Peptides against a protein of PDB entry 5NXQ. Designs and how they scored, part 19

Target 1, 114 residues: chain A of PDB entry 5NXQ
Amino acid sequence: EIQIPVSMAAEEEYLRSKVLSELLTDTLENDGEMYGNENEVLAALNGAYDKALLRLFASACSDQNVEKALSLAHELKQDRALTAAVKISERAELPSLVKKINNIREARYEQQLK

## One batch from the design tools (peptide; aimed at target 1 C61)

Design b2_p12_6_s3 (made by RFdiffusion4, then SolubleMPNN; from b2_p12_6 with T2S E11D)
Fold by OpenDDE base, seed 5:
Structure b2_p12_6_s3 (fold): chain B 114 residues (1-114), chain A 12 residues (1-12)
Amino acid sequence: as target 1 above (114 residues)
Amino acid sequence: ASLEELLEVVDE
């Protein structure tokens, strides 16, 4: 069995999940048909999407590439994913990144309040 | 928690 590097596998999964999520979103927005499970499907896709991103994020942290890690964090959709990113950053001993990700979280909270 | 455990929390 051929083992694919984690980062490459994560990238593929990220791209796939992103495309599927976008397609589903577009379909719902344009056609408006609901079958009763779209929210669950979307949540699952978003989960897979964020999980794939977090693997890339972890790789970036391991490389001490704060800018890349931050860029990836901005692409995360779920707050719990950002929380995971913070934990990864803490373990990687990247306090500047921790602060920046927390700023992202705070900004999203503020936007939700408006 | 391991990285894998953190990732699992992101999924439903």
Scores: peptide ipSAE 0.483, ipTM 0.925, DockQ to the pose 0.221
OpenDDE base, seeds 1, 2, 3, 4: peptide ipSAE 0.479, 0.484, 0.480, 0.482; ipTM 0.926, 0.927, 0.926, 0.926; seeds 1, 2, 4 fail the geometry check

Design b2_p12_6_s4 (made by RFdiffusion4, then SolubleMPNN; from b2_p12_6 with T2S E8K E11D)
Fold by OpenDDE base, seed 5:
Structure b2_p12_6_s4 (fold): chain B 114 residues (1-114), chain A 12 residues (1-12)
Amino acid sequence: as target 1 above (114 residues)
Amino acid sequence: ASLEELLKVVDE
């Protein structure tokens, strides 16, 4: 069995999940047809998407590439994913990144309140 | 928690 590097596998999964999520979103927005499970499907896709991103994020943190890690964090959709990113950053001993990710979370909270 | 455990929390 051929083992694919984690980062490469994560990238593939991320791209796949992103495309599928976008396609589903476009379909729902344009056609408006609901079958009763779209929200669950979308949630699952978003979960897979964020999970894939977090794997890339963890890799970036391991490389001490704060800029790349931050860019990836901005692409995360779920707040719980950002929380996970914070924990990963803490473990990687990247306090500056922790602060920046928390700023992202705070900004999203503020936007939701407006 | 391991990285994998954190990822499981994100994915429903």
Scores: peptide ipSAE 0.510, ipTM 0.930, DockQ to the pose 0.220
OpenDDE base, seeds 1, 2, 3, 4: peptide ipSAE 0.507, 0.511, 0.508, 0.508; ipTM 0.929, 0.931, 0.929, 0.930; seeds 2, 4 fail the geometry check

Design b2_p12_7 (made by RFdiffusion4)
Pose (drawn by RFdiffusion4):
Structure b2_p12_7 (pose): chain A 114 residues (1-114), chain P 12 residues (1-12)
Amino acid sequence: as target 1 above (114 residues)
Amino acid sequence: SSLLEFADEQAE
């Protein structure tokens, strides 16, 4: 059976999680539950989404592509995932990227104050 | 590769 590189597999998993998460969110926001495990599935789905996105983020940092990495960070869902992205940026010694990611966290926190 | 391993640790 064909082996898939972890970097390439992360991109597919990100996109798949993105599609499935959008579909299941639309289902729960309009029709509610039908099968019985949608809420748990959506939670796991958002978790797999951010994990795959953090892997692509690490590859962008490894490639010193700060701009691609920032765009990937903007697509993150969980605030805790933004924290994980900051730690990856620090590990990658990209201080300019840390500041811009921390601006995203602050901006979201400002929406939390409204 | 090391950044990917670290990213996996931070994702969990």

Design b2_p12_7_s1 (made by RFdiffusion4, then SolubleMPNN; from b2_p12_7 with S2E D8E)
Fold by OpenDDE base, seed 5:
Structure b2_p12_7_s1 (fold): chain B 114 residues (1-114), chain A 12 residues (1-12)
Amino acid sequence: as target 1 above (114 residues)
Amino acid sequence: SELLEFAEEQAE
C-alpha cells in the first residue's frame, strides 16, 4: 500500500473540497435550486473543506511557519474551524498565532453584526 | 506528528 504524505493528502482534499464548494456555490447563485438539499450539501462540503485546511494548518504550525498558518486560518469558513485552529495553535505553543486567529474570529463576529 | 493527530481530532 502506497502511503501518501500527510501534507500532500491534505492539499489534495483541500483543493477538491474547495473546487466542489465553489462550483456548488456558483450554481446556487446563478442557477437557483438544484435538488432540494443544497444547504446540506454545502454544509458537508464546507466541513470537509475546513477539515482539510486544518490539516494544512497543523502542518504549518509544526513547521513553526506562523505566517503560513495565519494565511490558512483566513481561508477557514466556519467558526468552529477557527476554534479548532486556536486549539491547535495552543498545542503548538504559538501564542502570537492564537492571538491573531482570535482577532480573525472577532472580526467575523463584527461583520455578522453589520 | 502528534500535532497532526490532534488536528484530526479537532476537525471532527
Scores: peptide ipSAE 0.544, ipTM 0.941, DockQ to the pose 0.848
OpenDDE base, seeds 1, 2, 3, 4: peptide ipSAE 0.538, 0.541, 0.538, 0.539; ipTM 0.941, 0.941, 0.940, 0.941

Design b2_p12_7_s2 (made by RFdiffusion4, then SolubleMPNN; from b2_p12_7 with S2E Q10E)
Fold by OpenDDE base, seed 2:
Structure b2_p12_7_s2 (fold): chain B 114 residues (1-114), chain A 12 residues (1-12)
Amino acid sequence: as target 1 above (114 residues)
Amino acid sequence: SELLEFADEEAE
C-alpha cells in the first residue's frame, strides 16, 4: 500500500481540476454550450480547484513560505476561497500574508466594478 | 497538519 503525501495528492488534484476548468472554459468561450449545464459544471470544477489550491496554500503556510503561499493565493478563482486563504493565514499567524491576500481581494472587487 | 485540516474545513 502506497500512501501519497498530502501535498502531492493536493497538487495532483489541483492540476487536474485546473486543466478541466480551463478546457471547459475555453469550450464555452469558443464553441458555446455543450450539454446545457456548463455553468454548474464550472462551478463544481472551480470549487474543487480552489479546494485543492487551499490545501497547497495551507501547506505553504505551514512551511512559512509566504511567497509561495501568496503565489498560490493569486491562483484562487473564487472570492470565498480568498476569504478562506485569509482565515488560514490568520491561523498560521502570518499577518503580512493576510494583508496581501486582502489586497488581492480588493483588487478583484475594483476590477469587477469596471 | 493542523493547517491542512483547517484548510479542508474552510474550503467547504
Scores: peptide ipSAE 0.504, ipTM 0.934, DockQ to the pose 0.932
OpenDDE base, seeds 1, 3, 4, 5: peptide ipSAE 0.499, 0.502, 0.501, 0.502; ipTM 0.933, 0.933, 0.933, 0.934

Design b2_p12_7_s3 (made by RFdiffusion4, then SolubleMPNN; from b2_p12_7 with S2E D8E Q10E)
Fold by OpenDDE base, seed 3:
Order: structure tokens, then C-alpha cells, then sequence
Structure b2_p12_7_s3 (fold): chain B 114 residues (1-114), chain A 12 residues (1-12)
């Protein structure tokens, strides 16, 4: 059996979950059909998406690739995922990344207030 | 891969 590197596996899962989330969103926006569970499905997909993305994020942190890690953090959807990214960055001893991710989180908070 | 394990923990 061929062993797939962790980073590649994470990328695959991220892309899969991203596509599924976007497809569902687009379907709801374009067709406007309501089946009663769309929001729950979207929430689940977004959760899976962020989880997969956090794996990539952790990998980038392990590589000390701060720029890549930051780019990935911008793609996170849920606030809890950003919090996780901060904790991962702290564990990775990347204080500059911690600050930048906190800035992302704060910016989103401000947008929610408006 | 300690960070990955930690990431999995935080993602739950």
C-alpha cells in the first residue's frame, strides 16, 4: 500500500471539503430550494473544512512557513477555528503569526458589530 | 508531527 504524506492527505481533505461547502452554498443561492436541513449540512461542511484546513495550517507551522500559515488562516471560516490556529501557533512558538491571526479574529469581530 | 496531533485536538 502506498503511504500518502500527511501534508498531501491534509490538502486532499481540505480541497474536498472546500468544494463541497462551496457547491452547497452556491446551490442554495442559485436555486433557493429549502429542504429543511441545509443550514445544518453547511455547518457540518464548514466544520470539516476548517478541521482539514487546520491540518494544513499545522503542517505549515511545522515547516516554519509563516506566510503559508497566515494565508491558510485567512481561509478559516469559523471563529473557533481561528482560536485553534492561535493555539497551534503558540505551540509552534511563532509569536508573529499569533499576532497576525489575532488581528484577523479582531477584524471579523468588528465586522460582526457593524 | 506533534503539531498535527495538537491541531486535531484543537479542531474537536
Amino acid sequence: as target 1 above (114 residues)
Amino acid sequence: SELLEFAEEEAE
Scores: peptide ipSAE 0.439, ipTM 0.923, DockQ to the pose 0.917
OpenDDE base, seeds 1, 2, 4, 5: peptide ipSAE 0.435, 0.439, 0.432, 0.436; ipTM 0.922, 0.923, 0.922, 0.923

Design b2_p12_7_s4 (made by RFdiffusion4, then SolubleMPNN; from b2_p12_7 with S1D S2E)
Fold by OpenDDE base, seed 5:
Structure b2_p12_7_s4 (fold): chain B 114 residues (1-114), chain A 12 residues (1-12)
Amino acid sequence: as target 1 above (114 residues)
Amino acid sequence: DELLEFADEQAE
């Protein structure tokens, strides 16, 4: 049986989720039509997206590629995912990355206050 | 990979 590397599988899932999320978002923005479950679908897609992205993030951390990890963290959509990224960074013993991700979280909170 | 497993746990 052909084993697909975890990183490749995660990337595939990320890309798939990203595309679907973007398509749904564009549809809602352009057509303005909501039929009842679009928000739930979007939430599910965002969840899957972040989940896949966190795997890539963890892989980057394992590689000690802080720059790549940080760039991936910027792509996370949900605050809970950023929290997860912090925890992963802590487990990876990357305190500089922890600080940078917390800065991302704080920046997003500031944006929400405006 | 322990971090990958941990990531999966955190994503739930």
Scores: peptide ipSAE 0.571, ipTM 0.946, DockQ to the pose 0.893
OpenDDE base, seeds 1, 2, 3, 4: peptide ipSAE 0.569, 0.571, 0.570, 0.570; ipTM 0.945, 0.945, 0.946, 0.945

Design b2_p12_8 (made by RFdiffusion4)
Pose (drawn by RFdiffusion4):
Structure b2_p12_8 (pose): chain A 114 residues (1-114), chain P 12 residues (1-12)
Amino acid sequence: as target 1 above (114 residues)
Amino acid sequence: AEKEEYLEEMDE
């Protein structure tokens, strides 16, 4: 059986999780539950989404592509995932990227104050 | 100061 590189597999898993999360969110926001495990599936789905996105983020940092990495960080869902991205940026010694990602967290926190 | 506290809590 064909082996898939972890970097290439992360991109597909990100996109798949993004599609399935959008579809299941639309189902729960309009029709509610039908099968019985949609809420838990959506939670695991958003978790796999950010994990795959953090792997692509690490690859962008490894490639010193700060701009690509910031766009990836913008697509993150969980606030804890933005925290994980900051630690990856620090471990990659990209201080300019840390500041821009921290601006995202502050901006979201400002929406939390409204 | 409030934002700094928030960031510190998030990094804990």

Design b2_p12_8_s1 (made by RFdiffusion4, then SolubleMPNN; from b2_p12_8, 8 letters changed)
Fold by OpenDDE base, seed 2:
Structure b2_p12_8_s1 (fold): chain B 114 residues (1-114), chain A 12 residues (1-12)
Amino acid sequence: as target 1 above (114 residues)
Amino acid sequence: SAMQKYLEEALK
């Protein structure tokens, strides 16, 4: 009956997903343990993580808080999430934010090429 | 809101 505010729900999911993703990543990096599903779990966690971030991002855009939105965009892991952020920014009529997010994408592309 | 609806679509 009582609905949790969207922003609170997003923050909760973000924090949870972030922690779990980091734990898994650290385990793989430091211990090298593979049980067969770590990559799948990581992908799922990253997906949930980005989804939660995008909700926060959308909220920031709605508040016209470009700086907050940008900081959140930097935390996005997947390129598809950045693409979504661009679309959200466009819808919110924040062209400066669009440009900055595209810069993030370009920077990541360059990193992938190295 | 329109933004919320758009977000839902973008996240699919």
Scores: peptide ipSAE 0.143, ipTM 0.795, DockQ to the pose 0.093
OpenDDE base, seeds 1, 3, 4, 5: peptide ipSAE 0.133, 0.133, 0.142, 0.137; ipTM 0.783, 0.783, 0.794, 0.790; seed 1 fails the geometry check

Design b2_p12_8_s2 (made by RFdiffusion4, then SolubleMPNN; from b2_p12_8, 7 letters changed)
Fold by OpenDDE base, seed 5:
Structure b2_p12_8_s2 (fold): chain B 114 residues (1-114), chain A 12 residues (1-12)
Amino acid sequence: as target 1 above (114 residues)
Amino acid sequence: SELEEYLKKALS
């Protein structure tokens, strides 16, 4: 059986989840129609999206590509995903990246308080 | 891997 590289699989899942999430979001924003499970679907899509991103993030960390890792972290949607990114960065012994990701989290917290 | 298991738990 053909084994697909982890990074390639993650990219595929990321793109799929991103497209579907954007389409659903646009539909809700443009039409304002909710039929019951849209929020659940969106949450599931966001979860899959972040999970895929985190796999790419982990790969970037393994490559010691801090700039790429940081760029990916900015694309994460859920706070718990940022927390996971911090843990990955810590395990990769990238303290500068840890601080930068925590700055992202703090900035988002600040925005929520406004 | 440990990472994959962590991701599953964190994002489940």
Scores: peptide ipSAE 0.174, ipTM 0.804, DockQ to the pose 0.123
OpenDDE base, seeds 1, 2, 3, 4: peptide ipSAE 0.166, 0.174, 0.167, 0.167; ipTM 0.800, 0.805, 0.800, 0.801

Design b2_p12_8_s3 (made by RFdiffusion4, then SolubleMPNN; from b2_p12_8, 6 letters changed)
Fold by OpenDDE base, seed 4:
Structure b2_p12_8_s3 (fold): chain B 114 residues (1-114), chain A 12 residues (1-12)
Amino acid sequence: as target 1 above (114 residues)
Amino acid sequence: SELEEYLKKALE
């Protein structure tokens, strides 16, 4: 099998997961079809999506591309993924990014309270 | 990398 660069592989997985997640969401919202396992499928897709996205995030941090990293963080869906992004940012010694990601987390918490 | 290893552990 052909070896693919890590960043390229992550991008591919992210795009695949994103498309599948969007398709599933659209189907549930527009068609109203229920199969009984939508939540499990969605959770699995979200997990794969965030995992791929975090790899891109880590790459951006390694490149010290804070703006790109922040943009990617906004695309994360799960809170645990944001937590991981914070830890990655801390290890990359990017305190400004840490603060901004924590702001994202806090904003989402506030939205959940509404 | 160490970051990658941490990522894997955090999401397992």
Scores: peptide ipSAE 0.180, ipTM 0.809, DockQ to the pose 0.122
OpenDDE base, seeds 1, 2, 3, 5: peptide ipSAE 0.168, 0.172, 0.171, 0.171; ipTM 0.802, 0.803, 0.802, 0.803

Design b2_p12_8_s4 (made by RFdiffusion4, then SolubleMPNN; from b2_p12_8, 6 letters changed)
Fold by OpenDDE base, seed 5:
Structure b2_p12_8_s4 (fold): chain B 114 residues (1-114), chain A 12 residues (1-12)
Amino acid sequence: as target 1 above (114 residues)
Amino acid sequence: SAMEEYLKEALE
């Protein structure tokens, strides 16, 4: 059995989830057809997407690559994923990254209020 | 890994 490196697996899953999520979103926006489960599918895709990103994020943190980690954090969609990213950053003892991710969260909260 | 398990639990 061939073991695929975690980073490669995460990247593949991220890209797959991203493409599918974008395609579904575009279809819904352009065609406006709802069949009852699209939101559920989209949520599942977003979950898989963020999970894949978080694996990449964790890898970046392990590498002490704050810039890459921050870039990945910006791509996270769900607040719960950002929370996870904060926890990963704390565990990695990267307080500057923690602050930057919290800034992302705060910015998104503000956007939701507008 | 512990981190992977955490990620799975966090996003389930």
Scores: peptide ipSAE 0.178, ipTM 0.809, DockQ to the pose 0.146
OpenDDE base, seeds 1, 2, 3, 4: peptide ipSAE 0.170, 0.176, 0.171, 0.170; ipTM 0.806, 0.810, 0.806, 0.806; seed 3 fails the geometry check

## One batch from the design tools (peptide; aimed at target 1 R55 A58 C61 R91)

Design b2_p13_3 (made by RFdiffusion4)
Pose (drawn by RFdiffusion4):
Structure b2_p13_3 (pose): chain A 114 residues (1-114), chain P 13 residues (1-13)
Amino acid sequence: as target 1 above (114 residues)
Amino acid sequence: AEAFLEEVQAELA
């Protein structure tokens, strides 16, 4: 059977998780539960979404592509995932990227104060 | 850079 590179597999998993998460969120926001495990599936789905997105983020940092990495960080869902992105940026010694990602966290926290 | 990417990928697996 064909082996898939972890970097290429992460892009597909990111997109799949994005699609499935959007569909299942629309289902729960309008119709509610039908099968019985939608809430848990959506939670695991958002988790897999950010994990795959953090793998792509690490590849962008490894390639010194700060701009691509920031765009990937913007697509993150969990605030804890933004924290993970900061640690990856620090481990990649990209201080300019750390500041911009921390601006995202502060901006979201400002929405939390409204 | 390669070692960094391998460590990060292993943590996220």

Design b2_p13_3_s1 (made by RFdiffusion4, then SolubleMPNN; from b2_p13_3, 7 letters changed)
Fold by OpenDDE base, seed 2:
Structure b2_p13_3_s1 (fold): chain B 114 residues (1-114), chain A 13 residues (1-13)
Amino acid sequence: as target 1 above (114 residues)
Amino acid sequence: SEELLQEILAELE
């Protein structure tokens, strides 16, 4: 078995998941066809997407690249994924990043209230 | 810690 660097593997999975998620989303938005399982499939895809993204996020944190990490955090879709990013940031001892991610979460909460 | 990362990611499964 070919061993692929962790960062490359994570990037590949992220891109794959992102493309699939976007394709499904576009189909639902543009065609409006529902077969009864699209929401479940989309949730699964989003989960895979966020997990892949979080691996990239963790890598950025390890590199002490706060700006890259923050950029990646903005791309996370699920609130639970943002929570995971906070935990990763805490373990990486990046309190400034923790605050910024919490701001993202709060902003999304406010948007949901509208 | 890679182990901690895996634990965190497992919460999303």
Scores: peptide ipSAE 0.399, ipTM 0.910, DockQ to the pose 0.330
OpenDDE base, seeds 1, 3, 4, 5: peptide ipSAE 0.396, 0.394, 0.393, 0.398; ipTM 0.910, 0.909, 0.909, 0.910

Design b2_p13_3_s2 (made by RFdiffusion4, then SolubleMPNN; from b2_p13_3, 7 letters changed)
Fold by OpenDDE base, seed 5:
Structure b2_p13_3_s2 (fold): chain B 114 residues (1-114), chain A 13 residues (1-13)
Amino acid sequence: as target 1 above (114 residues)
Amino acid sequence: SEELLQEIYAELE
């Protein structure tokens, strides 16, 4: 039985989830509602997307690759995913990354107020 | 690390 490295599996899931999320988003924006549960499906896809992305993020943190980790954090969609990224960064003892991710979260909060 | 991955599961599951 072939064992796939964790990082490769995470990348596959991320890419798949990203494509599906983008396709669904585009469909909703251009074609409207189809089944009445699109928001629920989108939330599930976003969850899978962020979860996969966070695995890559955790790997980057483990590698002490702050720049890569930060780039990945910018791709996260859900606020709770950013919160998870902060906690991961704290565990990885990367305070500079923690601050930068908190800045991302704060910026998104500010945008939501508008 | 496993510890870092557990943070993912704790927050998103």
Scores: peptide ipSAE 0.185, ipTM 0.816, DockQ to the pose 0.305
OpenDDE base, seeds 1, 2, 3, 4: peptide ipSAE 0.179, 0.184, 0.183, 0.176; ipTM 0.812, 0.815, 0.815, 0.811

Design b2_p13_3_s3 (made by RFdiffusion4, then SolubleMPNN; from b2_p13_3, 6 letters changed)
Fold by OpenDDE base, seed 2:
Structure b2_p13_3_s3 (fold): chain B 114 residues (1-114), chain A 13 residues (1-13)
Amino acid sequence: as target 1 above (114 residues)
Amino acid sequence: SQALLDEILAELA
């Protein structure tokens, strides 16, 4: 019986979901293949992706590695995932990280308005 | 806390 460390497991899941999401996105964008459920699949993949990232994020927070945590937060796709990251940061008592993540959210809001 | 993390992640389901 081999138990993989939580961080390694999260990394694996993150990488896998990232690759799949990118491949699907590229296919839709470049080839225009539509099967009717791509958006649902992407949503599911993005969800899994963000969850995996958040586990890594939490690990970074536990290590008090704010820079790494912030880098990971930038990779989050969904706004609700950023919100989750804020919650994690708050629990980790990292107010500077909270502020920086909120800045990411605000920046994305501004980009969406353009 | 792993429990807290699980709760937070569950919100993303």
Scores: peptide ipSAE 0.398, ipTM 0.907, DockQ to the pose 0.320
OpenDDE base, seeds 1, 3, 4, 5: peptide ipSAE 0.396, 0.394, 0.396, 0.397; ipTM 0.906, 0.906, 0.906, 0.907

Design b2_p13_3_s4 (made by RFdiffusion4, then SolubleMPNN; from b2_p13_3, 8 letters changed)
Fold by OpenDDE base, seed 3:
Structure b2_p13_3_s4 (fold): chain B 114 residues (1-114), chain A 13 residues (1-13)
Amino acid sequence: as target 1 above (114 residues)
Amino acid sequence: SEELLKEIYEELE
């Protein structure tokens, strides 16, 4: 059995999830096809997407690549994923990253208020 | 990295 490094596996999963999410979104927006389960599918895809991103994020943190980690955090969709990113950053002892991710979260909260 | 990944599972699984 071939063992794939965690970071590579995460990248593959992220890309797959991203593509699927985009394809579904495009289909709904452009073709108008409704099957009754789109929201559920999108939620599942978003979950997988963020999970994959967080693995990449964790890898970046482990590499002490704060800039890469921050860039990945900006790509996270769900608030709970940002929360996870904060926790990961805390465990990685990257306080500057923690602050920046919290800023992302706060900014999104403010957007939701509008 | 193991501890970092644990946080992912706690929040998303």
Scores: peptide ipSAE 0.140, ipTM 0.794, DockQ to the pose 0.372
OpenDDE base, seeds 1, 2, 4, 5: peptide ipSAE 0.138, 0.140, 0.131, 0.132; ipTM 0.794, 0.795, 0.773, 0.775

Design b2_p13_4 (made by RFdiffusion4)
Pose (drawn by RFdiffusion4):
Formats: C-alpha cells, structure tokens, sequence
Structure b2_p13_4 (pose): chain A 114 residues (1-114), chain P 13 residues (1-13)
C-alpha cells in the first residue's frame, strides 16, 4: 500500500476536516441532531482541523515562509491552537511571526469583550 | 495543543 508523506497528508486532512466541519455545522445550526453523535463528531472534527493546520504551519516555519505561516494561522479555529502556533513560532525562532499571531489572539479577545 | 507544539518543535527545529 502507498505511503503518504506526513506533510502532504496534513494538507488533505486539513481540507477534509474543513469541508466536513462546515457541512456538519450547517446541519446542527438548521436541523439539529439526527444520528445522535453529531455534536461529538463536530468537536473531534474541529480538533483534527486545527492539528492538521498546525502541521502545515510548522512546515511553513521550517521553510522560513513567515507570510504563508501567518495565513495558515489565520485559518485556525481554537484559541488554544493560536497559542500552540505561538509556541511553534518561538521554537522556530521567528519573533516577527510571534508578534503578528499574538495580534490575532488579542483581536479575538477584543471580540470577546463585545 | 501545547504537547503537539512541543512535538512539532522537536521534529522541525
């Protein structure tokens, strides 16, 4: 059986999780539950989404592509995932990227105050 | 997520 590189597999998992998460969110926001495990599936789905996105984020940091990494960070869902992205940026010694990601966290916190 | 960040940090950097 074909082996898939972890970097390439992360891109597909990110996109799949993005699609499935959007579909299941539309189902829960309009029709509610039907099968019985949609809420748990959606929670696991958003978790897999951010984890795959953080792997692509690490590859962008390894490639010193700060711009690509910031765009990936913007697509993150969980606030805790943004925190994980900051730690990856620090481990990659990209201080300029840390500041821009921390601006995202602050901006979201500002929406939390409204 | 903090654990994943440490693992990715060890793997890439």
Amino acid sequence: as target 1 above (114 residues)
Amino acid sequence: FDELAEELGDEYF

Design b2_p13_4_s1 (made by RFdiffusion4, then SolubleMPNN; from b2_p13_4 with E6D D10E)
Fold by OpenDDE base, seed 2:
Structure b2_p13_4_s1 (fold): chain B 114 residues (1-114), chain A 13 residues (1-13)
Amino acid sequence: as target 1 above (114 residues)
Amino acid sequence: FDELADELGEEYF
């Protein structure tokens, strides 16, 4: 069986999850409810999306590409995914990235309070 | 860090 590089596999899964999330969002906006389970479907898709992004994020950290890692962190949707990104950054010994990701989290918390 | 991402993914997702 053909072995696909981890980064390429992660990119494929990210793109797939992103497209599905966008399609579902459009459907909910235009066609309404999906048999009362739309929130569960969205949660599942967002989970898959963030998981795929975290793989790309980890790859960027491995490359010591802080700018790329930060840009990917901004695309994460769930707070728990940002928490995971912080842990990855800490283990990658990238303190500047840790601080910047925590700033993203704090900004989102403040926005939720308003 | 690919393994780390997988571990964290299992923990949070």
Scores: peptide ipSAE 0.076, ipTM 0.768, DockQ to the pose 0.154
OpenDDE base, seeds 1, 3, 4, 5: peptide ipSAE 0.056, 0.055, 0.076, 0.056; ipTM 0.756, 0.756, 0.767, 0.758

Design b2_p13_4_s2 (made by RFdiffusion4, then SolubleMPNN; from b2_p13_4 with E6D D10E E11K)
Fold by OpenDDE base, seed 2:
Structure b2_p13_4_s2 (fold): chain B 114 residues (1-114), chain A 13 residues (1-13)
Amino acid sequence: as target 1 above (114 residues)
Amino acid sequence: FDELADELGEKYF
C-alpha cells in the first residue's frame, strides 16, 4: 500500500472536514433543522476539523514555523482545541507562540461575556 | 510532534 506523508494526509483530512463543515453550515442557514440532530452533526464535524488542524499545527511547530502555527491556531474553532495547541507549543518550546495562543483564548472568552 | 497531536486529539476529541 502507498504510504502518504503525514503532512499531506493531514492536509487532505483538513480540507475534507472544512468543506463538509461549510456545506453543513450553509444547509442549516438555508434549509433549517436536520431532524433535531444538527448540533450533534456540527459537533462531530467541528471535532474532525480541529483534529485535522492540530496535526497541521503540530507539523508547523515541528518546523519551528511560528507564523504558520499561529495562523493555523486562529482557524481552530473549539476552546479545547486551543488548549491542545498550547500544550503542543509548550512541548515544542515555543513560549512566544504559547503567549499568542493564550491571547486568542482570552479574546474569545471576553467576546463570550459580552 | 505528529504523535503529540494524535495523543491530544484522542484526549480532547
Scores: peptide ipSAE 0.090, ipTM 0.771, DockQ to the pose 0.153
OpenDDE base, seeds 1, 3, 4, 5: peptide ipSAE 0.062, 0.061, 0.066, 0.062; ipTM 0.768, 0.766, 0.772, 0.767

Design b2_p13_4_s3 (made by RFdiffusion4, then SolubleMPNN; from b2_p13_4 with E6D D10K)
Fold by OpenDDE base, seed 3:
Structure b2_p13_4_s3 (fold): chain B 114 residues (1-114), chain A 13 residues (1-13)
Amino acid sequence: as target 1 above (114 residues)
Amino acid sequence: FDELADELGKEYF
């Protein structure tokens, strides 16, 4: 049995989820095709996307690659995913990263208020 | 997401 390294599996999952999310979004926005379940499908894809990113994020944290981790955090779509990233960063004992991710959350909150 | 964070935290740290 071939075992895929965790980081490699995470990369594959991320790329797959990203491509599917972007493809569906572009199709709906540009072609205007409606099938009645678009919002549900998009929600599911976005969930899978963020979860895949979090796996990459955790891997980056374990490598002590703060720059990569922060870059990945910026790609997270849902606030609850950012919260998860903070939690992971705390476990990784990376307080500077925790602060930077919280800054991302605060910036998004401010944008929602406008 | 909370469960995933716990899982990943336990796995890596």
Scores: peptide ipSAE 0.514, ipTM 0.942, DockQ to the pose 0.896
OpenDDE base, seeds 1, 2, 4, 5: peptide ipSAE 0.509, 0.511, 0.503, 0.056; ipTM 0.941, 0.942, 0.939, 0.743

Design b2_p13_5 (made by RFdiffusion4)
Pose (drawn by RFdiffusion4):
Structure b2_p13_5 (pose): chain A 114 residues (1-114), chain P 13 residues (1-13)
Amino acid sequence: as target 1 above (114 residues)
Amino acid sequence: AIEENLEEVTEEL
């Protein structure tokens, strides 16, 4: 059977998780539960989404592509995932990227104060 | 060395 590179597999997983998460969120926001495990599936789905997105983020940092990495960080869902992105940026010695990601966290926190 | 560390970070994820 064909082996898939972890970088290429992360892109597909990210997209898939993004599609499935958007569909299942629309189902729960309008119709509610039908099958019985939608809430747990959506939670795991958002978890896999950010994980795959953090793999792509690490690849962008490995390629010193700060701009691609920031765009990837913007697509993150969980605030804890933004924290993980900051640690990856630090471990990649990209201080300019750390500041811009921390601006995202601060901006979201400002929405939390409204 | 940073590239190797980021490959390990990717495997940890």

